# Ledger of designs, part 12: peptides against a protein of PDB entry 4M9S

Target 1, 135 residues: chain A of PDB entry 4M9S
Amino acid sequence: SRGLVGVECITPYSYKSLAMALQRCVEVLSDEDRSALAFAVVMPPGVDIPVKLWSCVIPVDICSNEEEQLDDEVADRLKRLSKRGALLSGKRMPVLTFKIDHIIHMFLKHVVDAQTIANGISILEQRLLEIGNNN

## One batch from the design tools (peptide; made by RFdiffusion4, then SolubleMPNN)

Design b1_p9_8_s3 (from b1_p9_8, 6 letters changed)
Fold by OpenDDE base, seed 2:
Structure b1_p9_8_s3 (fold): chain B 135 residues (1-135), chain A 9 residues (1-9)
Amino acid sequence: as target 1 above (135 residues)
Amino acid sequence: PRPATLVPP
């Protein structure tokens, strides 16, 4: 078992190049998808997160308060982001999940404003508490 | 929905 101890030390140069590439990718997103990507920063990186938990932080405007409609709309946004290479990784089975990788997460932590991050975390915590109390 | 702002690096 070759331990991929390849700590790819992201050199400052590699980071700058990656940041420029990611910035270009972000610039071509719709406002809605860009907003969804920004709030992805509140999720822990490297973890397959169920859509239901993503729905706690991804901003959507739905016609009804039906959870099923919310999850579908959120899933559609996350699916679009996952089609953009490294932004998100989606899994369909056994349950629909999305994961943000460490590199993208580090990028977002630097480019998303601190207030947005703080608000997103607060909203996530509140809505997770509500979900936990209803189970 | 609250606007999320991505700040240019």
Scores: peptide ipSAE 0.051, ipTM 0.711, DockQ to the pose 0.132
Fold by OpenDDE base, seed 5:
Structure b1_p9_8_s3 (fold): chain B 135 residues (1-135), chain A 9 residues (1-9)
Amino acid sequence: as target 1 above (135 residues)
Amino acid sequence: PRPATLVPP
């Protein structure tokens, strides 16, 4: 029997109530964590993404140009977001990854400015090409 | 070095 993964049809009502709850969660974030969450929208939902790829789009103020420091600081921001429950899901093994849930991603697509999303995608594409060429 | 800060539009 193929288990029907019951696509819990989120009713419009459930979506609205969840969106209101998420909005309150976003409002209490620091400016830095809120910015990181906004740029999380450029990642595909439901996929465990390595920190190195997150570092392509998560804005971080670093004192050094060292890539290792960048990844660590990005990981710290994503860890804080994951501690807010539904915002991100982190996995430590086998590799440190973070995942944005489809519902959260859908919420962000509605609340993050469209031009910000487009710019984030363009930056991701550019930096992914640079990583690919340097490997 | 790649910039670490994204400037919002």
Scores: peptide ipSAE 0.035, ipTM 0.694, DockQ to the pose 0.037
Fold by OpenDDE base, seed 3:
Structure b1_p9_8_s3 (fold): chain B 135 residues (1-135), chain A 9 residues (1-9)
Amino acid sequence: as target 1 above (135 residues)
Amino acid sequence: PRPATLVPP
């Protein structure tokens, strides 16, 4: 008698439980880390994104306009998010990158304000054009 | 950029 491999049916209850778990994870974040997580929604999910591109959308208040300090502060925020469960996945080599998972990205699309998303995309597009024109 | 308030669900 071949045992029925029980297809774990992802019940609507598992989705609700996951959403509740993610909500709790977001609620315990600092305001700065929560803001950084919100803007992560503008990035494509499942892609390893270099810190330089994250710096285009992650809100950072730095005392100096030095681009090197901006990237370091952004990297520190993203590292903190990566340590809190499955919010982000970091890779150190060959280049420091961070990735947002599809599940987290889908969650953020539902909980982040639509105007915030639109503004984040606009800012990303503008800053990418500036990087492209300066190169 | 303005701090994005995650709207609690």
Scores: peptide ipSAE 0.049, ipTM 0.706, DockQ to the pose 0.098
Fold by OpenDDE base, seed 1:
Structure b1_p9_8_s3 (fold): chain B 135 residues (1-135), chain A 9 residues (1-9)
Amino acid sequence: as target 1 above (135 residues)
Amino acid sequence: PRPATLVPP
């Protein structure tokens, strides 16, 4: 019985300190990386998500509609975010995946605009249906 | 997609 890693109830004090630290980390990001981080809120926290699914929600301006280029650019953005501490956790093997932690996800739910979250979910649902129909 | 505006708290 691996005990429920008790979601440490972040006390309001710990939350304020953590929120301030996270806010500072967000402020030093590029506009593109900050946008990528914002859309990470639509993913379920604590789950290793393949880059292909991240590519459904991460905003990227690509010169071509090549899916290969999209996945590479998305992976680069997510890699940069993973280097900024606890924002994302990446795994390379066996498949390249990224995970958002519960704490970061909770922070994003409070600071990302509600319309942005709703739009991101809608886009994810639509693009997942397209992937499922192309299989 | 609209640039996600992180609303500062």
Scores: peptide ipSAE 0.050, ipTM 0.705, DockQ to the pose 0.138

Design b1_p9_8_s4 (from b1_p9_8, 5 letters changed)
Fold by OpenDDE base, seed 1:
Structure b1_p9_8_s4 (fold): chain B 135 residues (1-135), chain A 9 residues (1-9)
Amino acid sequence: as target 1 above (135 residues)
Amino acid sequence: PRPKVLVPP
C-alpha cells in the first residue's frame, strides 16, 4: 500500500479520483469525527503537531472544564481518524503528535466551508496567544 | 460553545 505521504504532485485526474475516495471515507465518519477532520484544515500540513495545539481547534463537548479531559478526548478523536489510513498520521514518541498530509489538507481546503476555516484560524490564534501568555 | 462545523455533504 503506497501511503499518500509519498505523493508530492497530483495530476487533476488523480486529484478527482482521490477526492472521490476521500469523500467516501468522510461520509462514513460520525458527525463528531467529521467535524474534527474539518478543523484539521487550520493546521499546517506535513508538521507533527502536539495534541495540546490540536485541542485548540478540535470541537469537543466536554462535561467538565478540566484541561486534561479535553486533551484526552481530542487525542481519542485524532487516534480514530489516524486509524482510517491517510486522514492523519500519529506519532507516540517522544511526544504524542498528529500530522495532516498535504494531499488531505488540499482536499479539505476545497470541501470545508470558508467561514469555518476562518473561524477555526481565529480560534487557534486566540488560544495560542492565551497559551503563550501563561508560559 | 465550540463552533459547529458544517462540512457540506
Scores: peptide ipSAE 0.035, ipTM 0.677, DockQ to the pose 0.079
Fold by OpenDDE base, seed 2:
Structure b1_p9_8_s4 (fold): chain B 135 residues (1-135), chain A 9 residues (1-9)
Amino acid sequence: as target 1 above (135 residues)
Amino acid sequence: PRPKVLVPP
């Protein structure tokens, strides 16, 4: 079975069409889900990221600082985004993970404010250090 | 403090 290495060369025209389609998908999101999607840009594309790491950057308002509630709320947001098809890919087993595609990530890098990206990375780094020190 | 995302319109 010849693996079709479909290098889809996204032509600039395909990119514009894709960008327009993605923009429409983003516009219909709730403010909360759109914010969650924006912060997905801080994650490396093509990698299955555990919800615990997503919880470091996804903005959620939880009534308690309980990590369990945080992960659940984050997971719900990411699940909603994954239902939008190309935005995120979720896996439930063996561990609940979400992955951002390279194309979506590239799109987000162009539409998300650079300061927001920088802040998101900084926060991720800080919270990862905290998680690492607590183990 | 969780980042407030200003998604540009």
Scores: peptide ipSAE 0.038, ipTM 0.692, DockQ to the pose 0.074; fails the geometry check
Fold by OpenDDE base, seed 4:
Structure b1_p9_8_s4 (fold): chain B 135 residues (1-135), chain A 9 residues (1-9)
Amino acid sequence: as target 1 above (135 residues)
Amino acid sequence: PRPKVLVPP
């Protein structure tokens, strides 16, 4: 039973303080890592998502269309984000997954442009359908 | 094409 991380009732003050801290953390990211973090908002919070699904939405510039290179580059970005505090949580077993916490997800929903979120969801849906049709 | 979007300031 993974304990429900009780959504501590974030007071407006704690939320503002958290938002300020998160904003500062985001500002010091590279453009590529910041972009990856932005698209993390399209994932459901609190769910361990495999890298293959992250690769559907994380923007990466790859020199080849090799899926292996894509997944590796995505994994590296997500690993960097996971090392920067509470932005993401990585899990290696049984499979490599990353999870966005509810609090980070809530922050991203407020700071990421609504059109960007909508586009990210659309892209995820499209690529999931493609994966489903290719299996 | 993969999206290229930055987090808005």
Scores: peptide ipSAE 0.037, ipTM 0.691, DockQ to the pose 0.091
Fold by OpenDDE base, seed 3:
Parts: sequence; C-alpha cells; structure tokens
Structure b1_p9_8_s4 (fold): chain B 135 residues (1-135), chain A 9 residues (1-9)
Amino acid sequence: as target 1 above (135 residues)
Amino acid sequence: PRPKVLVPP
C-alpha cells in the first residue's frame, strides 16, 4: 500500500494532483457518505468536534420516533468517512470526536456549492442556539 | 423518514 506520498512542495501541479486524487475518493462514496462529507465543510478544520455538534449538520434519514438514534447514526457515518484515508480523523477518548483536516477542508471549500455551505452554517447556528437555550 | 438536511442535488 503506497502511503499518501508526503505533502511535498505545494506546486500548482501538486495541488492539482491532490485535488484529482481527492475528487476520485469522493466519487466512490455512497450518496449518503458524500452528503455527510459535503456538510463537514461547515466545521472548523483541525478541531476535535463532539458527535453532538456533528449531528447538527450531518444529514440523516431517521423516523421522527427515532431521534434518540441520531447521534449513533451520525457517528457511524463519520466512522465510515474516517476509514477512507485522510477524510476525517476520529478519537474515542475522552469523548467521541471527529476532526476534518485543513487540506480536506480547503478542498471542500472549492468543490461544495456556496449555497450548500451557507445553508449548512445557518442550520448549525440555529441548532446551536436551540441547544444553548435548552441548557 | 425525516431528512434533517436536504442536500441540494
């Protein structure tokens, strides 16, 4: 298994090659996992984010009576993404968290539709306010 | 099933 060759000198060609490699990795995802990855762009890169906050933006199809399964379903999607190379990094201790890398985040900012990003941020802000008001 | 987020096509 040829490890991802170290990010050498970011030449325009290296960036283009990295973008092409990432694009191919995204294309082989399921529609659900690709959607989850798209909304990961609304999170700050390089930060270990708790699953509860990811659940504010990761799209899941749950029945209205299954809201208690939301965090588990989100965690499973993020775990699948973390197994696909450098897309996400998961930590189990002290709390289950996931982190998006700066390189992946920069890629997503260029390929995810601007309206999708704006909508994701708006949804995150709204749901964070709801969590804050219920505490 | 309630989609929480409609991913635009």
Scores: peptide ipSAE 0.029, ipTM 0.647, DockQ to the pose 0.045

## One batch from the design tools (peptide; made by RFdiffusion4, then SolubleMPNN)

Design b1_p10_1_s1 (from b1_p10_1, 7 letters changed)
Fold by OpenDDE base, seed 5:
Structure b1_p10_1_s1 (fold): chain B 135 residues (1-135), chain A 10 residues (1-10)
Amino acid sequence: as target 1 above (135 residues)
Amino acid sequence: PQLFDFSRTL
């Protein structure tokens, strides 16, 4: 199993205040956006990740079988999360990417269900292998 | 399935 590279960070926020603020933020999300945020924990923090890789792990139940539409739906969810405070940051150039902050990732590691994390990693690994085999 | 458990941080 390949471990995720993480960096310890110092935050200006008290952990308790951050946790309470983030909990309230998570509780008011839609079910779809909340699910997307949960699975964001499987990505390494501080790295600009292309939407195509996010689409490997973000669950989409109501979407066309077209790959282009899947990526667009995932991008829309990640865009909504990026507008909710510090949950995600997006970058358009040179490629559309999203990044999870170290502080947010540290929070998610503590509150996301352990089985959900394990399943998300497994799903990501499987789909990455499929992409690699199809190239 | 419940995705979040905040009791682990508070």
Scores: peptide ipSAE 0.546, ipTM 0.891, DockQ to the pose 0.574
Fold by OpenDDE base, seed 2:
Formats: structure tokens, C-alpha cells, sequence
Structure b1_p10_1_s1 (fold): chain B 135 residues (1-135), chain A 10 residues (1-10)
């Protein structure tokens, strides 16, 4: 599926149409996939981000404490999102990464709860610090 | 908690 890369919203009408389409996409997601999408807003757009870093912010309710299983579950959620209307773009080589484009990120910044965004950023920062200190 | 609020869009 062709991503929204290079698409610019230059009119309020175009923005509204895109927002409506994206809203419909969000509304039909499962609760777990919708949560994953919400927290995708904390990632910088246009960057191929390894699953390991996504796992720092994507909430997983039912998973073993094994890091490998956590990454697999997160990857599955992100894969499902990537199959939905350019919500994410996945790359498998050289390592599995996912990217949120600027348009989707801009949409999420407007519709995701502000406290959720703030919490997600804080969680990401904390977990990145822990990863950095343990290496 | 509500993760999304679409009323904040256009």
C-alpha cells in the first residue's frame, strides 16, 4: 500500500476529509490496536524506529515478562496498523522498523489526549534512560 | 480514559 508520504494538506477542506477518513480507521480498530496507535504519537515522525524502541511506549496487557515476547507482540500490533490505510510504514530489512509519517503524526497530535501524550513521552524518556544506563 | 477526542479536529 502506498503511504501518505509526500501528501500535503494545503486546505482546511482537505484536512477535514483526511481527518474524517482517519477517524473512521481509528474507530474500527480493536482496543489494543487503537491504544498502540495513540502512543505512536510520542515517536518522531519520518524516522524508521526499531521495534525495541516502540516497545517502550506501546501498552501490552497480556504478555510474559520476556522481552522477546514483548517485542513480538508490539511488532504484531504495529504490523496490523501498517496494513490499515498508511497508519504506519514497516521495513523488515536490515532490521524490523516502523515509521509514522508527518501527516498521520499531525493528525494524532490533534486527536490524542494531551495527558496521554505527556505520559507517553515521560515513559519513553524513562525507559530510554534505563536502556542507555544498562548498556 | 479516553485516548482520542475527535471533536478537537476541524
Amino acid sequence: as target 1 above (135 residues)
Amino acid sequence: PQLFDFSRTL
Scores: peptide ipSAE 0.548, ipTM 0.892, DockQ to the pose 0.566
Fold by OpenDDE base, seed 3:
Structure b1_p10_1_s1 (fold): chain B 135 residues (1-135), chain A 10 residues (1-10)
Amino acid sequence: as target 1 above (135 residues)
Amino acid sequence: PQLFDFSRTL
């Protein structure tokens, strides 16, 4: 007997309440963490993504071009986001990964600027091609 | 550019 995953029909009311709560969470973030959250929308929801792949899309303004320092800075931003409610979930073993939940991803898809999403996807695709060509 | 537009959800 396959358990009916009851699609809880999120009422418009529940959606508005959730959106308001998430808006408040976004408004209290630093500019850097808010930018990181915006670009998190380009990742598939429900998947544990390694920091290396997050570093392909998370903008880092001030840090040196050293790849190791870039990954550390990205990891720190994602860690801070994971401490702000259910925005992200982190996993340390076997490899440091972060996951965006479906509900958060759905919210971001509606509120993040469309051009920002398009740019993030383009950048991710380009960097994945570069990684693939270097292997 | 503004990263977020919440007017669409409220």
Scores: peptide ipSAE 0.547, ipTM 0.891, DockQ to the pose 0.536
Fold by OpenDDE base, seed 1:
Structure b1_p10_1_s1 (fold): chain B 135 residues (1-135), chain A 10 residues (1-10)
Amino acid sequence: as target 1 above (135 residues)
Amino acid sequence: PQLFDFSRTL
């Protein structure tokens, strides 16, 4: 499903209603999908991000060390999130990407643990450097 | 894990 693309601002009432709806969405997720959603906050909003970059920050507990399997598992989690309301928007062509909406990102910055956000950013920065150095 | 804190919402 598509996210809330096009929403630039919300009133306090709109924020409260959205927060309540999103809270309920988070509560019904599996532990794995909820963790994936938490770490989605480290991505810039409104940008179509390739799955490979998502895999740099989305935690995967049980997977082979094969990058292909990691990307597939991450993609599956992001696909599930994209089907839950407005959490993410997926795009298949030309490359499989996912995007977090500005409003959802704002919500996540407000409710995700600050240390989790800081850790996620640090991990992303390190892994991006590694990818860049390998090219 | 305490990933979310909804008490901070409006």
Scores: peptide ipSAE 0.545, ipTM 0.891, DockQ to the pose 0.549

Design b1_p10_1_s2 (from b1_p10_1, 8 letters changed)
Fold by OpenDDE base, seed 3:
Structure b1_p10_1_s2 (fold): chain B 135 residues (1-135), chain A 10 residues (1-10)
Amino acid sequence: as target 1 above (135 residues)
Amino acid sequence: PKYFDYSVTE
């Protein structure tokens, strides 16, 4: 299976302590927000990613067939994750984007199911190809 | 679906 090149990050916190703290944060999330966080692992860390690209990999069970509604639902989930402190960082201007930090990304790479990671990467690649072909 | 496995951090 394919994977992203990971970036190792030096942190003043032990990995175990960080993992335990983050686990508690994950456990209090709703199922949909927890799912969104899991798939955040496929995004490159430290990069402001537009909502449109997030919508390529964030699973939405029930939504309208309108693309705008899909983006809005994804944005709402990412906003909630951003309110949980270090999980994500949002930026509204000039374009609504969200960023995953290197430390959080490193955590996700270790705890997210391997099949989920592989599937997410594959889906992202497919969607990016589709976007590119439509330009 | 189970997205997270914390056994690797124990």
Scores: peptide ipSAE 0.411, ipTM 0.836, DockQ to the pose 0.602
Fold by OpenDDE base, seed 5:
Structure b1_p10_1_s2 (fold): chain B 135 residues (1-135), chain A 10 residues (1-10)
Amino acid sequence: as target 1 above (135 residues)
Amino acid sequence: PKYFDYSVTE
């Protein structure tokens, strides 16, 4: 079996137990929420990230092209994930943000497809450049 | 899952 590599984290859970539990959680998610969780791997762990930045990488194919609606849809997905145990942590004040914990991030780095990770990083970089150019 | 791979590499 593959082990966790990279950033070390102290946890009360054994790797096998945590991995099995998280795998079961992922398998019961909707397709939309599962996709959102996969792309969460591109965010730095332990950092409160504004919804606007999450919207740069979370895939949305249902809502309109309006920015406000996009952010709302992304926020809804992240809120649902935050209610699924330790997947995400949300803060409402002073700005709505979501954070991925180190333990969850380490898990995602090992189970999310490498091409998905690469694509997510590229998409995020492109969207950030666009935002920067529009300022 | 579409984005996830749980295969064990040996």
Scores: peptide ipSAE 0.409, ipTM 0.818, DockQ to the pose 0.514
Fold by OpenDDE base, seed 1:
Structure b1_p10_1_s2 (fold): chain B 135 residues (1-135), chain A 10 residues (1-10)
Amino acid sequence: as target 1 above (135 residues)
Amino acid sequence: PKYFDYSVTE
């Protein structure tokens, strides 16, 4: 089935053309940035999400145990993604946030492995629960 | 890539 359905999003690009373009963008990413993009699928589209929440699901392989360094590494990855086509949109004010657009989100839902999506959702739910319990 | 599958499925 086609993941980019016109009933869900109005776009001048055909499913085939947009999917091919986005696939090419994904293929040229580093392994770290590509993994970050994969887990972006768990975020709601069209919402400015603070880096702190992104850090709940973005995997970081090489980093200290300090939370600040973790957030900085995540922010750097998201920033690189925001500079690569239309993968993400970043805002610096009033708070540093990143947003995934609906069309990119639909693409990710189509091409990201189902197990990865399920794992990402589970991880996000767990991390959000922990944050909520600490406040 | 472990995270992405571009196979065409119905």
Scores: peptide ipSAE 0.411, ipTM 0.824, DockQ to the pose 0.564; fails the geometry check
Fold by OpenDDE base, seed 2:
Order: sequence, then structure tokens, then C-alpha cells
Structure b1_p10_1_s2 (fold): chain B 135 residues (1-135), chain A 10 residues (1-10)
Amino acid sequence: as target 1 above (135 residues)
Amino acid sequence: PKYFDYSVTE
């Protein structure tokens, strides 16, 4: 597995205070939004990622397996996360994308279960290959 | 499922 490379950065914020604040934020999320946030760790920080790529790793358990429905459900979750302050930043034009900031990404790297990270990367790679082969 | 583990330290 190649994996996605994240960039380490220096923050002027106290790590402990930031972590505590973010932990509280995570704890009040719904289960589905929390899971979406967890898998956001797989994405490279600071990059506007199309919803299609997010849908490769965000787990959806209720929605139909139809691609259109999956993307919509994923988008809704990411939109909710984007409303939670700095968790995600969304752009609608020209294409709907979401971006995770370095600070949030660093937090996630520390608190998301290692197996979840590994699985997420693997799943993303597999699905990207499938997309590439089907083009 | 459990996705977060706050016991992990840097």
C-alpha cells in the first residue's frame, strides 16, 4: 500500500487545549458523522477533494448502493462536518469539494484508531484503482 | 464501531 502522505506542521495553539476542544466536538457528533470524520484522516490535508473521492472511504450503511445516492449521502455528512467549525471546509464551485486542514488532520492522526487508518487507506487505494481501470 | 482512541499520545 502506497498510502497518502500527510504534512506535519507547527501550530501556535496548545496541542492539549486544541485536542480537548476537538475531542468535545467529536463526542457530540452523531455516530455516522463521527465515522465520516474518522475516515477523513485518510485524505491529504490542505487539498480540495471532490465528493466522489470522499465517497471512496466514508462509510454509508443506510443509503442505496447507487452511486448518485452514495455521493449525496456523503456530501450531506461532510456538509454537517463543515458546519462544525474547522473540521472541514467546503467549496461548491466549480465542483463540490471538501478539505481537511492540517491542524485537524494532525489531531485525527493521533486519535483515530491505527487499524481504521490503515483500512481506510487500503480501501481508498483499492477503489481508486477500480475507478482508474474503469475509465 | 470504535474509531477514536484518546489514550494514544504523540
Scores: peptide ipSAE 0.414, ipTM 0.842, DockQ to the pose 0.571

Design b1_p10_1_s3 (from b1_p10_1, 6 letters changed)
Fold by OpenDDE base, seed 1:
Formats: structure tokens, C-alpha cells, sequence
Structure b1_p10_1_s3 (fold): chain B 135 residues (1-135), chain A 10 residues (1-10)
């Protein structure tokens, strides 16, 4: 298992207070948005990640097999998460990207089930290989 | 399976 490189983040908030606040924030999410947030733990923190790469790990039930619709649905979920304060940061230009903050990523590393993290990494690796072989 | 285990952070 490649350990996700975590940077120690100094926060002005106590870790316990931050964890409690984030827990409450996560509890009010829909099941779909909560699942999307959980899989954000497999992304490198502080990096603007294109929606196409998010679509490799975010679980989405779509009525169509069109890749465009997958990216749109993933983007909508990530947009909702970006409206929840510090959870994600979205950029529309030059390309639609989302970034997970180091603090949130550190929180997710502690609270997301280890098997979920391992599965997410495995899925990402597999789909990246598929994308790389099709180019 | 529950994706989050908040008891790990308390």
C-alpha cells in the first residue's frame, strides 16, 4: 500500500474541535455526497485535479454509458461538496478542477475505512492504466 | 459497509 504522503498541517483550531465540526458537516451530507467525499482521500492534497480523474474513483450510477454524462454528474457532486466550506475548492478555468485541502485530507485519512482507501487506490490505478493505454 | 469511522478521531 503506497502511503498517502501527508504533510503535517498546523491549524489554529484544536484537532478535536476540527474533527467534531467536520463530523457534523459530513453527517448532514447526502449518502452520495458523503461517498464522494470519502473517495477524495485517494487524491493528493493541495493539487487541482481534473474532473476526469475524479470520475475514476467517485461512485456514480448513471443512466447512460456516455463519458460526458459521467463527468457532469461527478462535477455536480464535487460542486456541492465545494459549497460545504473547506471540504473542496473548485476552479472553473482554465479547466474544471477540484482540490482537497491538506486539513480535510488528514481528517479523511483518520476517519475513512482502511479497506475503502485501499479499494479506491486500486480502482484509481486500474482506471489510470486503462486511460494511459487508450491514448 | 460504513465508509466513515469517526470514533478513530476522538
Amino acid sequence: as target 1 above (135 residues)
Amino acid sequence: KKLFDFDRTL
Scores: peptide ipSAE 0.050, ipTM 0.698, DockQ to the pose 0.610
Fold by OpenDDE base, seed 3:
Structure b1_p10_1_s3 (fold): chain B 135 residues (1-135), chain A 10 residues (1-10)
Amino acid sequence: as target 1 above (135 residues)
Amino acid sequence: KKLFDFDRTL
């Protein structure tokens, strides 16, 4: 049985309603949380992504170069986004992960600045190469 | 620069 991967056909109406709802959600975010949400567009949708990979692309202005503090700050931002309902979903076990849903990801592809997307992809690729070469 | 560019027609 070929599972019909339901092409969630975002009707123009569904898109407009989602855009209006998300606009209101984004307007009340801090600058940090809004930036974190924007960079979620570079992640594959529907996949539980470990915080370590999120930390490769989420911009953090930390006074310390400690990697542990980076992951903690990123995790806190993602936790705040997950509390906004549909923005992200978090999972604590077996490891702390966050997932962007297909519908939110598709919306972000349309509303996030194209240069931001390109930069996020480039940064992710670079960091993945660095991680891969250190193993 | 704004990270989000919501279509004003939406």
Scores: peptide ipSAE 0.050, ipTM 0.692, DockQ to the pose 0.480
Fold by OpenDDE base, seed 2:
Structure b1_p10_1_s3 (fold): chain B 135 residues (1-135), chain A 10 residues (1-10)
Amino acid sequence: as target 1 above (135 residues)
Amino acid sequence: KKLFDFDRTL
Protein backbone atom coordinates (compact mmCIF):
# COMPACT_ATOMS: atom_id res chain seq x y z
CA SER B 1 0.00 0.00 0.00
CA ARG B 2 1.76 3.15 -1.30
CA GLY B 3 -0.31 5.38 0.97
CA LEU B 4 1.65 8.62 1.42
CA VAL B 5 3.92 8.54 -1.65
CA GLY B 6 1.13 10.17 -3.66
CA VAL B 7 1.16 13.45 -1.78
CA GLU B 8 2.96 15.49 -4.43
CA CYS B 9 2.32 18.80 -2.73
CA ILE B 10 2.23 18.91 1.02
CA THR B 11 0.49 22.18 1.67
CA PRO B 12 1.56 23.91 4.87
CA TYR B 13 -1.85 22.97 6.19
CA SER B 14 -1.42 19.32 5.27
CA TYR B 15 2.02 19.37 6.81
CA LYS B 16 0.74 20.86 10.05
CA SER B 17 -2.13 18.41 10.20
CA LEU B 18 0.18 15.51 9.51
CA ALA B 19 2.71 16.75 12.05
CA MET B 20 -0.01 16.98 14.67
CA ALA B 21 -1.22 13.50 13.83
CA LEU B 22 2.31 12.14 13.98
CA GLN B 23 2.94 13.91 17.26
CA ARG B 24 -0.10 12.22 18.75
CA CYS B 25 1.08 8.88 17.42
CA VAL B 26 4.52 9.39 18.96
CA GLU B 27 3.12 10.51 22.30
CA VAL B 28 1.19 7.28 22.80
CA LEU B 29 4.17 5.05 22.05
CA SER B 30 6.02 3.24 24.79
CA ASP B 31 9.39 4.71 25.68
CA GLU B 32 11.10 1.81 23.92
CA ASP B 33 9.11 2.14 20.71
CA ARG B 34 9.52 5.91 20.75
CA SER B 35 13.28 5.51 21.08
CA ALA B 36 13.32 3.07 18.19
CA LEU B 37 11.35 5.54 16.08
CA ALA B 38 13.71 8.38 16.98
CA PHE B 39 16.73 6.47 15.73
CA ALA B 40 14.98 5.78 12.44
CA VAL B 41 16.05 9.32 11.55
CA VAL B 42 19.58 8.11 10.84
CA MET B 43 18.36 5.75 8.12
CA PRO B 44 18.02 6.89 4.52
CA PRO B 45 14.35 7.41 3.71
CA GLY B 46 12.68 5.27 1.09
CA VAL B 47 15.18 2.42 1.43
CA ASP B 48 14.40 -1.07 2.64
CA ILE B 49 16.88 -1.49 5.48
CA PRO B 50 17.67 -4.97 6.83
CA VAL B 51 17.01 -5.56 10.52
CA LYS B 52 20.73 -6.13 11.05
CA LEU B 53 21.43 -2.50 10.20
CA TRP B 54 18.55 -1.29 12.37
CA SER B 55 20.07 -3.25 15.24
CA CYS B 56 23.17 -1.09 14.94
CA VAL B 57 21.28 1.96 16.20
CA ILE B 58 18.09 0.83 17.95
CA PRO B 59 18.74 0.79 21.69
CA VAL B 60 17.82 -2.56 23.18
CA ASP B 61 18.33 -3.69 26.73
CA ILE B 62 18.95 -7.40 26.31
CA CYS B 63 19.59 -9.74 29.20
CA SER B 64 21.92 -11.81 27.04
CA ASN B 65 24.70 -10.80 24.66
CA GLU B 66 23.20 -13.10 22.05
CA GLU B 67 23.18 -11.24 18.75
CA GLU B 68 20.21 -13.28 17.56
CA GLN B 69 18.09 -12.02 20.43
CA LEU B 70 19.10 -8.45 19.64
CA ASP B 71 17.88 -8.71 16.06
CA ASP B 72 14.64 -10.34 17.19
CA GLU B 73 13.92 -7.67 19.77
CA VAL B 74 14.71 -4.91 17.28
CA ALA B 75 12.48 -6.59 14.73
CA ASP B 76 9.63 -6.73 17.24
CA ARG B 77 9.92 -3.02 17.96
CA LEU B 78 10.01 -2.16 14.28
CA LYS B 79 7.02 -4.45 13.67
CA ARG B 80 5.05 -2.58 16.33
CA LEU B 81 5.96 0.71 14.67
CA SER B 82 4.94 -0.63 11.27
CA LYS B 83 1.51 -1.53 12.65
CA ARG B 84 0.96 2.14 13.44
CA GLY B 85 0.26 3.01 9.83
CA ALA B 86 2.71 5.40 8.25
CA LEU B 87 5.57 5.17 10.75
CA LEU B 88 7.41 2.31 9.06
CA SER B 89 6.85 -0.08 6.19
CA GLY B 90 7.87 -3.66 6.84
CA LYS B 91 8.79 -6.21 4.20
CA ARG B 92 9.31 -9.86 5.09
CA MET B 93 10.51 -11.27 1.79
CA PRO B 94 13.12 -11.97 0.67
CA VAL B 95 14.71 -10.54 3.84
CA LEU B 96 13.03 -8.81 6.75
CA THR B 97 13.45 -5.10 6.14
CA PHE B 98 11.91 -1.88 7.32
CA LYS B 99 11.64 1.41 5.48
CA ILE B 100 11.00 4.89 6.72
CA ASP B 101 9.04 7.10 4.37
CA HIS B 102 10.39 10.48 3.40
CA ILE B 103 7.59 12.36 5.13
CA ILE B 104 8.12 10.54 8.43
CA HIS B 105 11.85 11.01 8.10
CA MET B 106 11.35 14.73 7.53
CA PHE B 107 9.15 14.87 10.61
CA LEU B 108 11.79 13.08 12.68
CA LYS B 109 14.51 15.46 11.50
CA HIS B 110 12.48 18.28 13.03
CA VAL B 111 11.46 16.64 16.29
CA VAL B 112 14.40 14.42 17.25
CA ASP B 113 17.07 16.05 19.38
CA ALA B 114 20.07 17.09 17.30
CA GLN B 115 22.52 15.41 19.66
CA THR B 116 20.54 12.18 19.42
CA ILE B 117 20.77 12.35 15.63
CA ALA B 118 24.51 13.00 15.76
CA ASN B 119 25.04 10.17 18.22
CA GLY B 120 22.93 7.81 16.15
CA ILE B 121 24.94 8.57 13.02
CA SER B 122 28.20 8.07 14.88
CA ILE B 123 27.02 4.75 16.30
CA LEU B 124 25.83 3.58 12.91
CA GLU B 125 29.13 4.51 11.29
CA GLN B 126 31.09 2.74 13.98
CA ARG B 127 29.00 -0.41 13.76
CA LEU B 128 29.23 -0.46 9.98
CA LEU B 129 33.00 -0.22 10.21
CA GLU B 130 33.06 -3.06 12.71
CA ILE B 131 30.87 -5.21 10.47
CA GLY B 132 33.03 -4.35 7.47
CA ASN B 133 36.27 -5.20 9.26
CA ASN B 134 34.94 -8.50 10.61
CA ASN B 135 33.95 -9.70 7.18
CA LYS A 1 16.52 13.07 28.35
CA LYS A 2 13.58 13.66 26.03
CA LEU A 3 14.52 12.32 22.60
CA PHE A 4 11.77 14.31 20.95
CA ASP A 5 11.50 18.05 21.15
CA PHE A 6 8.03 18.66 19.86
CA ASP A 7 8.38 22.33 19.24
CA ARG A 8 4.77 23.52 19.22
CA THR A 9 5.79 25.77 16.34
CA LEU A 10 5.46 22.84 13.90
Scores: peptide ipSAE 0.047, ipTM 0.700, DockQ to the pose 0.542
Fold by OpenDDE base, seed 5:
Structure b1_p10_1_s3 (fold): chain B 135 residues (1-135), chain A 10 residues (1-10)
Amino acid sequence: as target 1 above (135 residues)
Amino acid sequence: KKLFDFDRTL
């Protein structure tokens, strides 16, 4: 029995209503949390992504060059987003990860400008290469 | 250190 992967056909109307609701949720975020959410668009949807990879693309102003402080601040932002409805889903075990759902990712693709997406991908690729070369 | 410059706010 091939399980019908139910293509949830989000009707354009359901999408428009959801987009309006999501827009209102985004408007009440802090500037920092809103910026973090924007860069979530560069992550693959439906995948549990470790905090270390999120820290490559989440913009943080840190006074210290300590890598541990960066990951902690990023984790706090992602935790706040996970408490705001269905924006992110967090898991603590076996490793602290966050996931963006397909619906939220689709919304972000429409509201985040193409240049910001391209820049975020470029930065992620650069940081992944740096991490890979240091191992 | 600032990691990103945004051209547009969401």
Scores: peptide ipSAE 0.038, ipTM 0.678, DockQ to the pose 0.071

